# Ledger of designs, part 105: peptides against a protein of PDB entry 7UQJ

Target 1, 160 residues: chain A of PDB entry 7UQJ
Amino acid sequence: PELYQNFNITPPRGVLFHGPPGTGKTLMARALAASCSSDERKITFFMRKGADILSKWVGEAERQLRLLFEEAKKHQPSIIFFDEIDGLAPVRSSKQEQIHASIVSTLLALMDGMDNRGQVIVIGATNRPDAVDPALRRPGRFDREFYFPLPDVKARFKIL

## One batch from the design tools (peptide; aimed at target 1 I99, target 1 (a further copy) E62)

Design b2_p27_2_s4 (made by RFdiffusion4, then SolubleMPNN; its pose is not in this set)
Fold by OpenDDE base, seed 2:
Structure b2_p27_2_s4 (fold): chain B 160 residues (1-160), chain C 160 residues (1-160), chain D 160 residues (1-160), chain A 27 residues (1-27)
Amino acid sequence: as target 1 above (160 residues)
Amino acid sequence: as target 1 above (160 residues)
Amino acid sequence: as target 1 above (160 residues)
Amino acid sequence: LEYYPPLVIPNAEALREAAKARLAARE
């Protein structure tokens, strides 16, 4: 609320940053967190990689997501940044599809369970927005999308 | 040329961007690439992840690195950006150490084989500069290091 | 030097970074400064805010600008980064117009007085490129402009 | 499990003042 109360903008539960790799999605998320912090009100920034959720948390990914959201709620105002959120949707193997479906379902439930009054913003970053489960892109979840264009080759050449 | 022609500094073959995750290392590398391009002379930007080199190119990583450097040389002026270059040094398993040592040795040889007159710049990005093989950090390789601080309170105050 | 020597670009005296707030303009400027520093040759990074030049240096802004450029010249290679350079151009109040005109005129003279061989790069950052005095945007001054797009203004406003 | 600890991001203004203070301390 307060991050967005400051801007008179209705807080999105989730924001999808999409665009080519290295377009500053993670940097922007961090910059947004800093810009919304005050001396009295620091933002807690949680960062996870989508691929790490699948690979490192095998069998515990749901629990770790729940703990992440609880920790983010405990440390409000907070930003949860999922880097490579498309990595939560691994390629179709039947067994991976079930694991993916459970993790995505858990993430959906956690995003849906965030009261709009919660001071937790979820930012997903992806290079492949179309590889993100459409269910995550629905209203009340990652319902706002931001294209991080490649800074055009021509525009950058004049900086150096 | 211009920023560096002003500074009379000899082109590093390799530059190491290090600092906490999401400090804009990849964005900077891209911005540098774009800033060095002109209307007549576009920079070709090659991007690889260190982890992808190990995981996707199992048994072909050396060949793929050679092809990458050949392609970068063919498309001069070019930037090769290795994101998560510390990911080329996976955790010490004896079998992974040998594979790592061969990949790192190949990268070293490719960097050493670049003529200083070559219009190929190699940028490595890492969150863990100390996890990067010291051999890669020697003169003529990644001999220039740039700390991308967190926008720590003080560093972000210098940015903001 | 080296990135630029490879690309045969003529050093801009001034580069204008423009784009919405928090797009990483200042980060980019710092990372450029860092990227040009070696162990043997550190770049001195000078940062000033346009608004601070007007507000804090009332009656001394011209002198402080001269001192800044002299110090930057003394500490070559150097980058002078003007954050919020549009803040040097306050909205037209007659009294502020005169003060602004003198400060801008001083900055113009300082930029014009830089020999093209000088190892001083001036980077201006603004959120409002159209609020920057067109005289600053002429060849030999801030003649190179870089749009730091938000992902579309609507997209960042949808993030914020 | 590489726990990425939560990064407490201070406010942009406090970040600006502390960075100014570090610049001033390097001079």
Scores: peptide ipSAE 0.030, ipTM 0.360, DockQ to the pose 0.032; fails the geometry check
OpenDDE base, seeds 1, 3, 4, 5: peptide ipSAE 0.009, 0.013, 0.023, 0.008; ipTM 0.409, 0.379, 0.351, 0.394; seeds 1, 3, 4, 5 fail the geometry check

Design b2_p27_3 (made by RFdiffusion4)
Pose (drawn by RFdiffusion4):
Structure b2_p27_3 (pose): chain A 160 residues (1-160), chain B 160 residues (1-160), chain C 160 residues (1-160), chain P 27 residues (1-27)
Amino acid sequence: as target 1 above (160 residues)
Amino acid sequence: as target 1 above (160 residues)
Amino acid sequence: as target 1 above (160 residues)
Amino acid sequence: PPRVYPPRVYKDIEELGVEAYKAKVAA
């Protein structure tokens, strides 16, 4: 931590896995979760699939998001993996419903808002990155974007 | 106050920060929240978003908004910051649930009934200005609209 | 009435001010209420909003609307003004609440209950006319309309 | 006597259910 405090830098804490289907996005997230439970320093892994937070009550989806990010603040070494994040956080449109744009606005305020979110890494895997809200694809929330391509020759050899 | 009485004008009590992502809106709101808590006279900063207003009960979201504005009037030199305000106050539509148009109507009424002395300032950052209701963007509610642009060369030099 | 009842032209049951925001619709009702700054028993003015009638309870909103209309009949020549009538009478649909739908179901029955010797006029204002419920725009209701446009050059010169 | 209305809900999700609504959104 002194190497990051030596400068006035904060580490990148957000990655967006994107690429075609079957290219290793969830596999890489699974390997990262298995590695986080065997290094004997507790990196808590929070798994979220799509729009797991959707509810029929008003304001319960935003409350579940606030609780997920808060429980992430309770244990500092925690990770949040959003599988299929293009179904949870679509591009905000006026045509669609307000529960979607309201979830996206809550996610924006919880990733880089007024309060600091803590040592919480946020990973999102998507097959459709341009269905993710563009305000979610900037540094401070999903700093990096890992493109997982279809494997080339050497990579197919290695996979096989 | 006599300058605002000599000319028969009312000081603007509302600002709408708007601009592309990552251009300085939450940063300015964070710097103003730190400047509210330093000096010999204290300005009270009230931070809000759509999650701690929206409720699942009838008449509870508008009651939370009224409690916010009454509590800000009580601590009279005050700032109220609504982040991602297009999520809190979208354009009113009959094809949406009634709670969003009811929040926009309660917010319009509470802003039209403020102290009328420049004591409660209301600051909102929407990242998208067209999504916010046009009735809130007229002078009398959010008087000033600060456009935070992508920085030019001298601005990028200063930021770097 | 000694003059206007000679010709049998009935006064309107419901007159609707509609237009863009900031066009002076609330000013006209405030100026008509200052034309109620006259002596009593003539042109009693009631200033209500699309809020401060609707409540948590199930009957106080309709009971208060029936009472407002009864006090309007009590002082015979009277005007009821509903500012932001899309807040009180939104479009009834299946995303609509039950308390607003019953407010519309009582406001319609109170406007059809108003007699032919027109002594109570109901003026209502909105910035979005096709967001008020379609039933109040039927004949015998809010049928005469006043469009308040943005000002032209001479009008802006007079305003300045 | 005083009475109250039930809590507010999202009618699309109440009608379709959560799983059917997710499938509609993914489409």

Design b2_p27_3_s1 (made by RFdiffusion4, then SolubleMPNN; from b2_p27_3, 7 letters changed)
Fold by OpenDDE base, seed 2:
Structure b2_p27_3_s1 (fold): chain B 160 residues (1-160), chain C 160 residues (1-160), chain D 160 residues (1-160), chain A 27 residues (1-27)
Amino acid sequence: as target 1 above (160 residues)
Amino acid sequence: as target 1 above (160 residues)
Amino acid sequence: as target 1 above (160 residues)
Amino acid sequence: PKEYYPPLVYAEIEELGVEAYKAKAAA
C-alpha cells in the first residue's frame, strides 16, 4: 500500500531481497514496515526464517504457512518477511523432492491466492537468489527483486 | 538516553548521518531508536522530511518545529529524525535567505534550548552534508557526524 | 578509535551486538565502520560469519582467526565484525567440547592479546547472547553489550 | 533501492514492453 504508493509501483505480491549476508535485507524489510506504519495505519510485520519452518515443523510446514498467510490477512495491512527464503523453498533437487515440493507448492498457491487488492506484502530475503525455486520468482509471486550488495571493497575502503 | 548511557557518553544534541542516497541512514536511525527502546523504556521516534516541512508549512515551519520539539520533550525519551535535513536547513544562499534563515534560526534555537539532561536525540540525515548550514554542525548541535558511504560503484553495478 | 573517541569512551576490546534476527546488528556495525572512516582515516572492516569459520575451516579455524587478527592489526584502524558469533563460540556443552574449546580459547587469547592502544575493535553479533560462551563476555573481551530489540509492536507504533 | 525484475520478467518486458507487462501483472 503506502510502500508501493511511495514507490509509485503496483504492489507485487512478493519482493525478493537478495544479496550477500549482512547487506541489510532484513533491516530494510523492518524499516519499510516501520515507514509504512502510521498512527492511523499500523502495518503488521510477520517474520519467519525459512530454515526454521522446515526444521521445526516437519510435516506441519504447509499448515504453518497457511496459518501465517491467514493471520497476515486478518491483520492487514501486513508484511510477511521470509528471512533466508532459500532455506524454505530450495531449488527442486531430485533427492529431497517430496517434502520440499509440498512446501514450495503451498507457498506458490498462497502467493497466487493473494488478491492484488490485499494489503499483504511478502518479502523474501536470501543470500542466494539462485538457490530459490525459480517458480517463486515468476510474475505474481516474487516478481520484483532488490539486490542488496555488499558495499564494494573500495566503498568499504572509503567507508573504512 | 539509553544509547548514550549504553555508550557512557554525554548525549550530543544532534547527530548527522550523511552519505550517498540508499546508504541506510534512515534505516540506521530507526534501528537505533529500536535498539534504545526496551520494554521498560520505549523511545518515541519522530520522523520528519526536511523538504516536507518547507513545502507544506510555508510560514508555519517554525511553529511546526517548535511543536515537534515540544512533543518530543513530552514523550521522552525520544528521537527526532530529520530525513533530508539539507532540505530543511540548506546553506544560506542569497536568493531564498529570509524564509530559510528563520527556520534555520529556529532549529538552532531549539537545539540550543535542549538541556543536556533532556532525553531527546536529534538525528539529521542528508546525502549532501555540505548543503547543510554549517551553523547546525557546531558543538552542541549536530556535533557528531556519521558518514554512510556508498557501497562502491562496482557493487552498485552488481546490485544492478 | 574514532568511534570511541566520538563517544568519549574507553574502547572496549569487544562489543557484543545482540538481539532478535533482523534488528540491524550487521548494518549497525557497517554503519559504524563507515561513520568512523574518513578520507584521511579509513577504518578497515573485516567481516566473518561465525558458523562459516567453523564449517569451512575445520581444524584451521584457529589459524584463520589468528590471520584475521593479524590482518586487522596490519590495517589499523580496523573493525573485526563477527556475524553470528554464537556459531563461532557456542557455549561449551559437553558433547562437542574439543574443537569448539580450541576456537574459543584462541579467540579469548586473541582478544586478551589486543593492546588497549590497538585501533582494532571487535564487534560480535548474535541473536542468542546466552549461546555465546560467557568467557567472551568478560571485561577486556566483549565487555559491552548493545541490545538490538525488535522494535516492540508498541514501540513501532511510537517510532512511527 | 533500485527495482529489478527477475530475468524472466525482463524477458517478458522485452517481449511485451514495461506497460503491457504491468497491465498483465495487474490483470
Scores: peptide ipSAE 0.000, ipTM 0.184, DockQ to the pose 0.041
OpenDDE base, seeds 1, 3, 4, 5: peptide ipSAE 0.000, 0.000, 0.000, 0.000; ipTM 0.181, 0.265, 0.260, 0.291; seeds 1, 3, 5 fail the geometry check

Design b2_p27_3_s2 (made by RFdiffusion4, then SolubleMPNN; from b2_p27_3, 8 letters changed)
Fold by OpenDDE base, seed 3:
Structure b2_p27_3_s2 (fold): chain B 160 residues (1-160), chain C 160 residues (1-160), chain D 160 residues (1-160), chain A 27 residues (1-27)
Amino acid sequence: as target 1 above (160 residues)
Amino acid sequence: as target 1 above (160 residues)
Amino acid sequence: as target 1 above (160 residues)
Amino acid sequence: PLEFYPPLVYADIEEKGVEAYKAEAAA
């Protein structure tokens, strides 16, 4: 993080955390949120599960996404973390196209509509990066990807 | 781990990791598996999502649980990690009772049927401990519980 | 990371990760390295084990440390991660004084010689913070320390 | 792809500043 201050790097709008289950994607997102929040400047961390948005908010999912992004913008600096984003934004070519297509389109529009200078970062976590709509993985959306490998068995042996 | 060797403590059959999402429950379970595996003695780590067992194995979920416990016993020492176990084993009094009741009953029976001398540990992770059937939280099952607090905001500030 | 640009926080030169084995010190260091590299700006992550530097580079350890810091500076932005730094930098009062004293002195000099505005962060990980030479834990060196607790001692005791 | 290794425990990472450790080492 501190290395970044020397870098004048524009904050990515969206970061995709991908890798096998239990590689700590969700924990890392929370860690980034907390590491970025000081006593002077608390980061507001919003977390949603992709599948929960689909299942709980059928017909309201688009509105709930809009409200989430508005709340995140209101409470800047903010992180929006989507756990299991492949559950919210499946590939369009999958047979479940119609209902999910509007939610994906809303998420795309919300990510595109984020002010590039806004203090809102979106983190998506998935176990299946190829199951995420490629439109979400384009520049200005989830344009940065972080692979969370299974901690190499060798790496674990040496930690513990 | 090292502390346990000195204490002649019988390994718990089941441990419930509970706490807010992204507090590292899954990662801790994986870390424990790795810490307990040496070059001489590799621990076999089985991971399942509770909701994935329900959704993917409708009608076969009981059989898949049985096979999982058999495979874990065959590959001792083993850890069976259930991520989001509240998705697999909801409280019996919840309106979704009937279909889940048989799966919960199977999991209860499998945990009760684990030989206390077996080198199989079951770890359940949940964001909602109160949504887990209290029968799973009884002695001989998930009789040990670990709260994963949100990492104190203070703790993270100082890293980054 | 990007949220840090808004915080005007001076990057620490050195961070000491300490805590019991398997608390994720090495994993955190790797995660920080990965989180800090983008497609546009890859962070170069150098990892060394303290004991490996001592055992493999007897008589050359000082030169290897110098080369490591030079390479890290050449490949900025960089993280130098020392796993098991207590193996490299034991307390001076321990009977292994003479050979280790020069290596510790070299590491001290290298950390002191880092340009404060340089994009090189040094992370040391140890299971034994009290076994690390206090000179390394002074301002301008490993002046920030992060305790990685055992997930509540009760938690580990009950899992394994 | 950047390999993000999430920490096992972002738990209570108490940062002790150098001054706190100097005080503990002097005690």
Scores: peptide ipSAE 0.000, ipTM 0.254, DockQ to the pose 0.042
OpenDDE base, seeds 1, 2, 4, 5: peptide ipSAE 0.000, 0.000, 0.000, 0.000; ipTM 0.232, 0.199, 0.224, 0.286; seeds 1, 2, 4 fail the geometry check

Design b2_p27_3_s3 (made by RFdiffusion4, then SolubleMPNN; from b2_p27_3, 9 letters changed)
Fold by OpenDDE base, seed 5:
Structure b2_p27_3_s3 (fold): chain B 160 residues (1-160), chain C 160 residues (1-160), chain D 160 residues (1-160), chain A 27 residues (1-27)
Amino acid sequence: as target 1 above (160 residues)
Amino acid sequence: as target 1 above (160 residues)
Amino acid sequence: as target 1 above (160 residues)
Amino acid sequence: PLEYYPPLVYRDVEEKGVEAYKAEAAA
């Protein structure tokens, strides 16, 4: 959070964390959430796993997405973290089930409907950024992308 | 490896990473893998997601597990990381489908069949350690458990 | 970065990542740097290891620190990441060599001399926050602290 | 297929500046 402010970078509505599995995307998102919180200003952190939303909420995934964004808006400042967002919003294809198309459309609408003044950030994590619908990667949505490289061993010895 | 070597700690056969989602379990597993790799001694890192093994390999999950362990043994020193191992090896219940019982039994046998001299470490990650078959949590298997706490918000507020 | 802006949190001059080795501090810093960068606005990421600055630049560490901050200022927006900052800025003691006192004083002066409008963020990582000079942990310096929890020590010893 | 994640090749993340990660992320 503060890093971007110091850089006078307009915060995105959405941030895509991508990189090989186990590069710390989820840890980073949690780290960011807790970093953005102060004793005076707690950030509400919402986490959902993409595939779990689809599997647990067959037929209600769209509604659950809306509720998630509403709850995040109600508890501003908020972070919505989608782990494995490629599971929630796969690339639109002619073979894509109508349900997935609806969910992607809903997520697009929710991302577009976020007030730029709103203190809600969406973080998506994926191992496969190319499996995320390109429409989600456009300006005003997940317009910021983080590659989580495999932590270099030198970086690990320094962590270690 | 180097962490273990530096601490002169005998590597377990299996390690259970547990804690809330997004606490960095997967990152840590990768961080361990590369920390254990030197330029002279590369550790082969195998990663599988528990649910994906079940869903992608219906009827062959046991065979794929065997192949994974064989390949890990062939490419020693190796780490096998099971993300969401609760999805691969759920608690044995009377409601457990015979397929899951077979997979759990195979994983148990593979863990037991690992030579302690083998440079193969198995890391399981779960958000629900109590959802992992207790037989896997016994000595010689996942006899080692890591709680990944949520990174404390206060500790992060001081970065913010 | 953007997370902080969305939360209207004034970015610090300095952020201290602390926690046991292997908790992803360095990975986090790199991911943050990549995060703050857009295609339109690249963040220059400077990384130095504290001990390496001392060991490689005996007698010039202060100058190298100044050059690092100057280069970071020249290439704004910038992140300066000090890995193992406890090696660079150990706690001031009567036993502390005059050289370390000079380096700490220089780092303090550089942190204090950063314009709050400057798009330079300093991230320090340490395994031993108590080994970092308390003067660096004051407001306007490393006034923000992240604990990277160990994946629980039981978790490590059980991997180990 | 066993997705062999190649060993963490030390791609010198020190040499691969933020730019190389962006290029790999943009690809």
Scores: peptide ipSAE 0.000, ipTM 0.324, DockQ to the pose 0.032
OpenDDE base, seeds 1, 2, 3, 4: peptide ipSAE 0.000, 0.000, 0.000, 0.000; ipTM 0.295, 0.252, 0.185, 0.262; seeds 1, 2, 3, 4 fail the geometry check

Design b2_p27_3_s4 (made by RFdiffusion4, then SolubleMPNN; from b2_p27_3, 11 letters changed)
Fold by OpenDDE base, seed 1:
Structure b2_p27_3_s4 (fold): chain B 160 residues (1-160), chain C 160 residues (1-160), chain D 160 residues (1-160), chain A 27 residues (1-27)
Amino acid sequence: as target 1 above (160 residues)
Amino acid sequence: as target 1 above (160 residues)
Amino acid sequence: as target 1 above (160 residues)
Amino acid sequence: PREYYPPLVYPEVEELGVEKYKELAAA
């Protein structure tokens, strides 16, 4: 918020954190949430796992996504962090994934329906950005991507 | 390894990284692996998810754990990182989880069977250390616990 | 401490966390502090900014460093975290930095005076390891260095 | 469960322990 407000930048609707597992994607998302929180403006951090939305909310995953975005909008400024977002929005390969297609379509609609003036940032983390539906990686959605490289090995040898 | 080798110390057989999700547990584990790796001595980093071992290897999870530890021993110095280890070794509450009891027993035996001179470190990451079987949290197993707090907000604002 | 004690490792007197801003150095330091704390052994985490020690304690910075190390020694096991340590210990380039030279000399002496058996770990975080006095980066001081890589900068330009 | 993570501001000096961890994990 303030980061974007101070710069008069429309916060990206969505940011994709990608990179090898354990590169601190979720840490960075929490860090960003934390960092954007002041004593005056606490940022609400919402975390969901993509696979959990699919497995726990079969048939209601769309409703749960809507509720998540509504709550995030209610608690502005907020960050919605989807960990393992590739589990929520796999590439539309098989016709058998009508359920996935519906969930993806709901997520697309929710991201598209975010007012550019809204103080809701969506962060998706994945180890496989190519496993995320390309429709989510378009402008106005996860149009910003962050690669998290593996930590530099050489520099760490000094600490251990 | 070198941290422990240079000090003639038996590396802990197991280190439990615990903390809120996205506090960099996996990053730290990779970081430790990277930091223990010199140009002369590369540490092999093995990563497994607890839930993946249970779900993908039903009936073979024990064999997969054995193979993982054998491969880690073969590629010394090595780190075995179990992400979401609470998914692999849930607290033995229900009598119905014979499969879980077997997997936990195998993991216990593998950790107990680690030569104290072995250059294999096991790192378990969890968001819920209390959901990890207490038998794994005993001396000679995950006898070292690392809490990963949420990122300090104010300090991170300078970073962005 | 226990990580080092149970391993019979002389804890490194100092660990340098370095890397671009935003990489979670401060988070990691706090995570390590929390991680090393058990119910039986709470680790005291001390946090100071290098620039704050210089700016707030002009003429008393040496005394404040001594007090900090004494307090950390009193509250063993403890971690002293210096955020922006390059602000405290700039490279001795300019003749005008006699004050800095004195502060650096005090920090060197304090780190050198740490009993190898002391349960005090010093973590310095910087965005510019090359701006830290090389004398601090020697064995028995910040002899351990961790690089925190940026998440891919090109990808970051999309998030900001 | 919705995990709300308030901004954690750490004091300049704090005792970190498993209790504080449990509090932070429960938060």
Scores: peptide ipSAE 0.033, ipTM 0.350, DockQ to the pose 0.035; fails the geometry check
OpenDDE base, seeds 2, 3, 4, 5: peptide ipSAE 0.017, 0.010, 0.006, 0.009; ipTM 0.349, 0.333, 0.308, 0.332; seeds 2, 3, 4, 5 fail the geometry check

Design b2_p27_4_s1 (made by RFdiffusion4, then SolubleMPNN; its pose is not in this set)
Fold by OpenDDE base, seed 1:
Structure b2_p27_4_s1 (fold): chain B 160 residues (1-160), chain C 160 residues (1-160), chain D 160 residues (1-160), chain A 27 residues (1-27)
Amino acid sequence: as target 1 above (160 residues)
Amino acid sequence: as target 1 above (160 residues)
Amino acid sequence: as target 1 above (160 residues)
Amino acid sequence: SPLEEARKKAEKASEEAAKLLAEQAAK
């Protein structure tokens, strides 16, 4: 957070953390949230799992997304972290089409509706960036993507 | 730990994490310790710094190593993580020869004395694998090495 | 980085990453450095260990700190990362008082001498925030603190 | 043991941070 102010960089509306499982995406998001809070200015950190939004709120997922973004706006400065965002926003061509299409459309609209001056950052984390709807990866949405490399695949594999 | 059980992989006696500082070696070791604990089978995680074993226990470093390995065996399944192991086991030809030689010899003996059936994994982390005594990098000791690349500067740039 | 610009928060001169060992503090600092560079605007990342500044430069630690801050200013925008900052700036009441007092005083002066408009961020990482001199944790220095939790065992399990 | 104390401190710090994060998420 602080570095973008220092560097006069317009913060992305959305940031996509991608990389193999266990590369620290969720840890990074939490650390960023923690890092942006001071004693004087607390950042509110909202966390949701993509699969949980789909599974727990069948028929209300769009409403839950709207409520989440409204709550984040009310409690700005804030971070919305979607863990496993590929579970929330699968590629439109995936056979789970209709239910996912409405949810993706809602998320797109919510991200587009964020004022560039809004003190709300959206972080998505996925192990499968190619499973995320390409529409979410466009400018003004998740237009910054961050690869968390596997610690040398051989390293992680042998430790696991 | 759990991953070795899950994959029916014989856990290495020793695993060396190496790579530039801030590549997540210590994070990975803790992740592995975490990931190997189930609700049914908790893995005990022991952590020591190489420099701390030398500096805090001058004249008792060998005893502290023995006690650490005994405690790890008592609380198996367990992980012993040596952060900055190059501080514990410098190359035998290094000018700090005599004090380090006894400590290295003790660590070698402790690693060799671990039964292959022991549910104790030793993880060493270093920024300087070539500063670690080559004897520790032999089969039956730290016989698995894992390079933690610098996250591609470009890849991490996308996260912030 | 970007979050502070978005939030119109004056970037701290100093950021303290604290948490249990292996929670990714150093990985985060490198990720932040990487994330703040663009193809057009490279951030220079300086890394030092607290213990190395004390041990390698006995009697020159203050000079090495001054040179580091000057180099960071010359290569702005820049990040200075102190790994194991509790090794550099122990609590003033610690019995190793005199040598540490001069080094701490120099670091305080260097942090206070940074213009608020300076494109230099200082990140300190420690496992022991309470072992860092409280004077470094005051406003205008390391006035933002970020806790790196142990990855929740369950959360890391899904990633591995 | 110093290990058990360090573990308890690390667990407690992790719980406190998880609580702090949860309190930040609940607010």
Scores: peptide ipSAE 0.000, ipTM 0.291, DockQ to the pose 0.049
OpenDDE base, seeds 2, 3, 4, 5: peptide ipSAE 0.000, 0.000, 0.000, 0.000; ipTM 0.214, 0.346, 0.285, 0.383; seeds 3, 4, 5 fail the geometry check

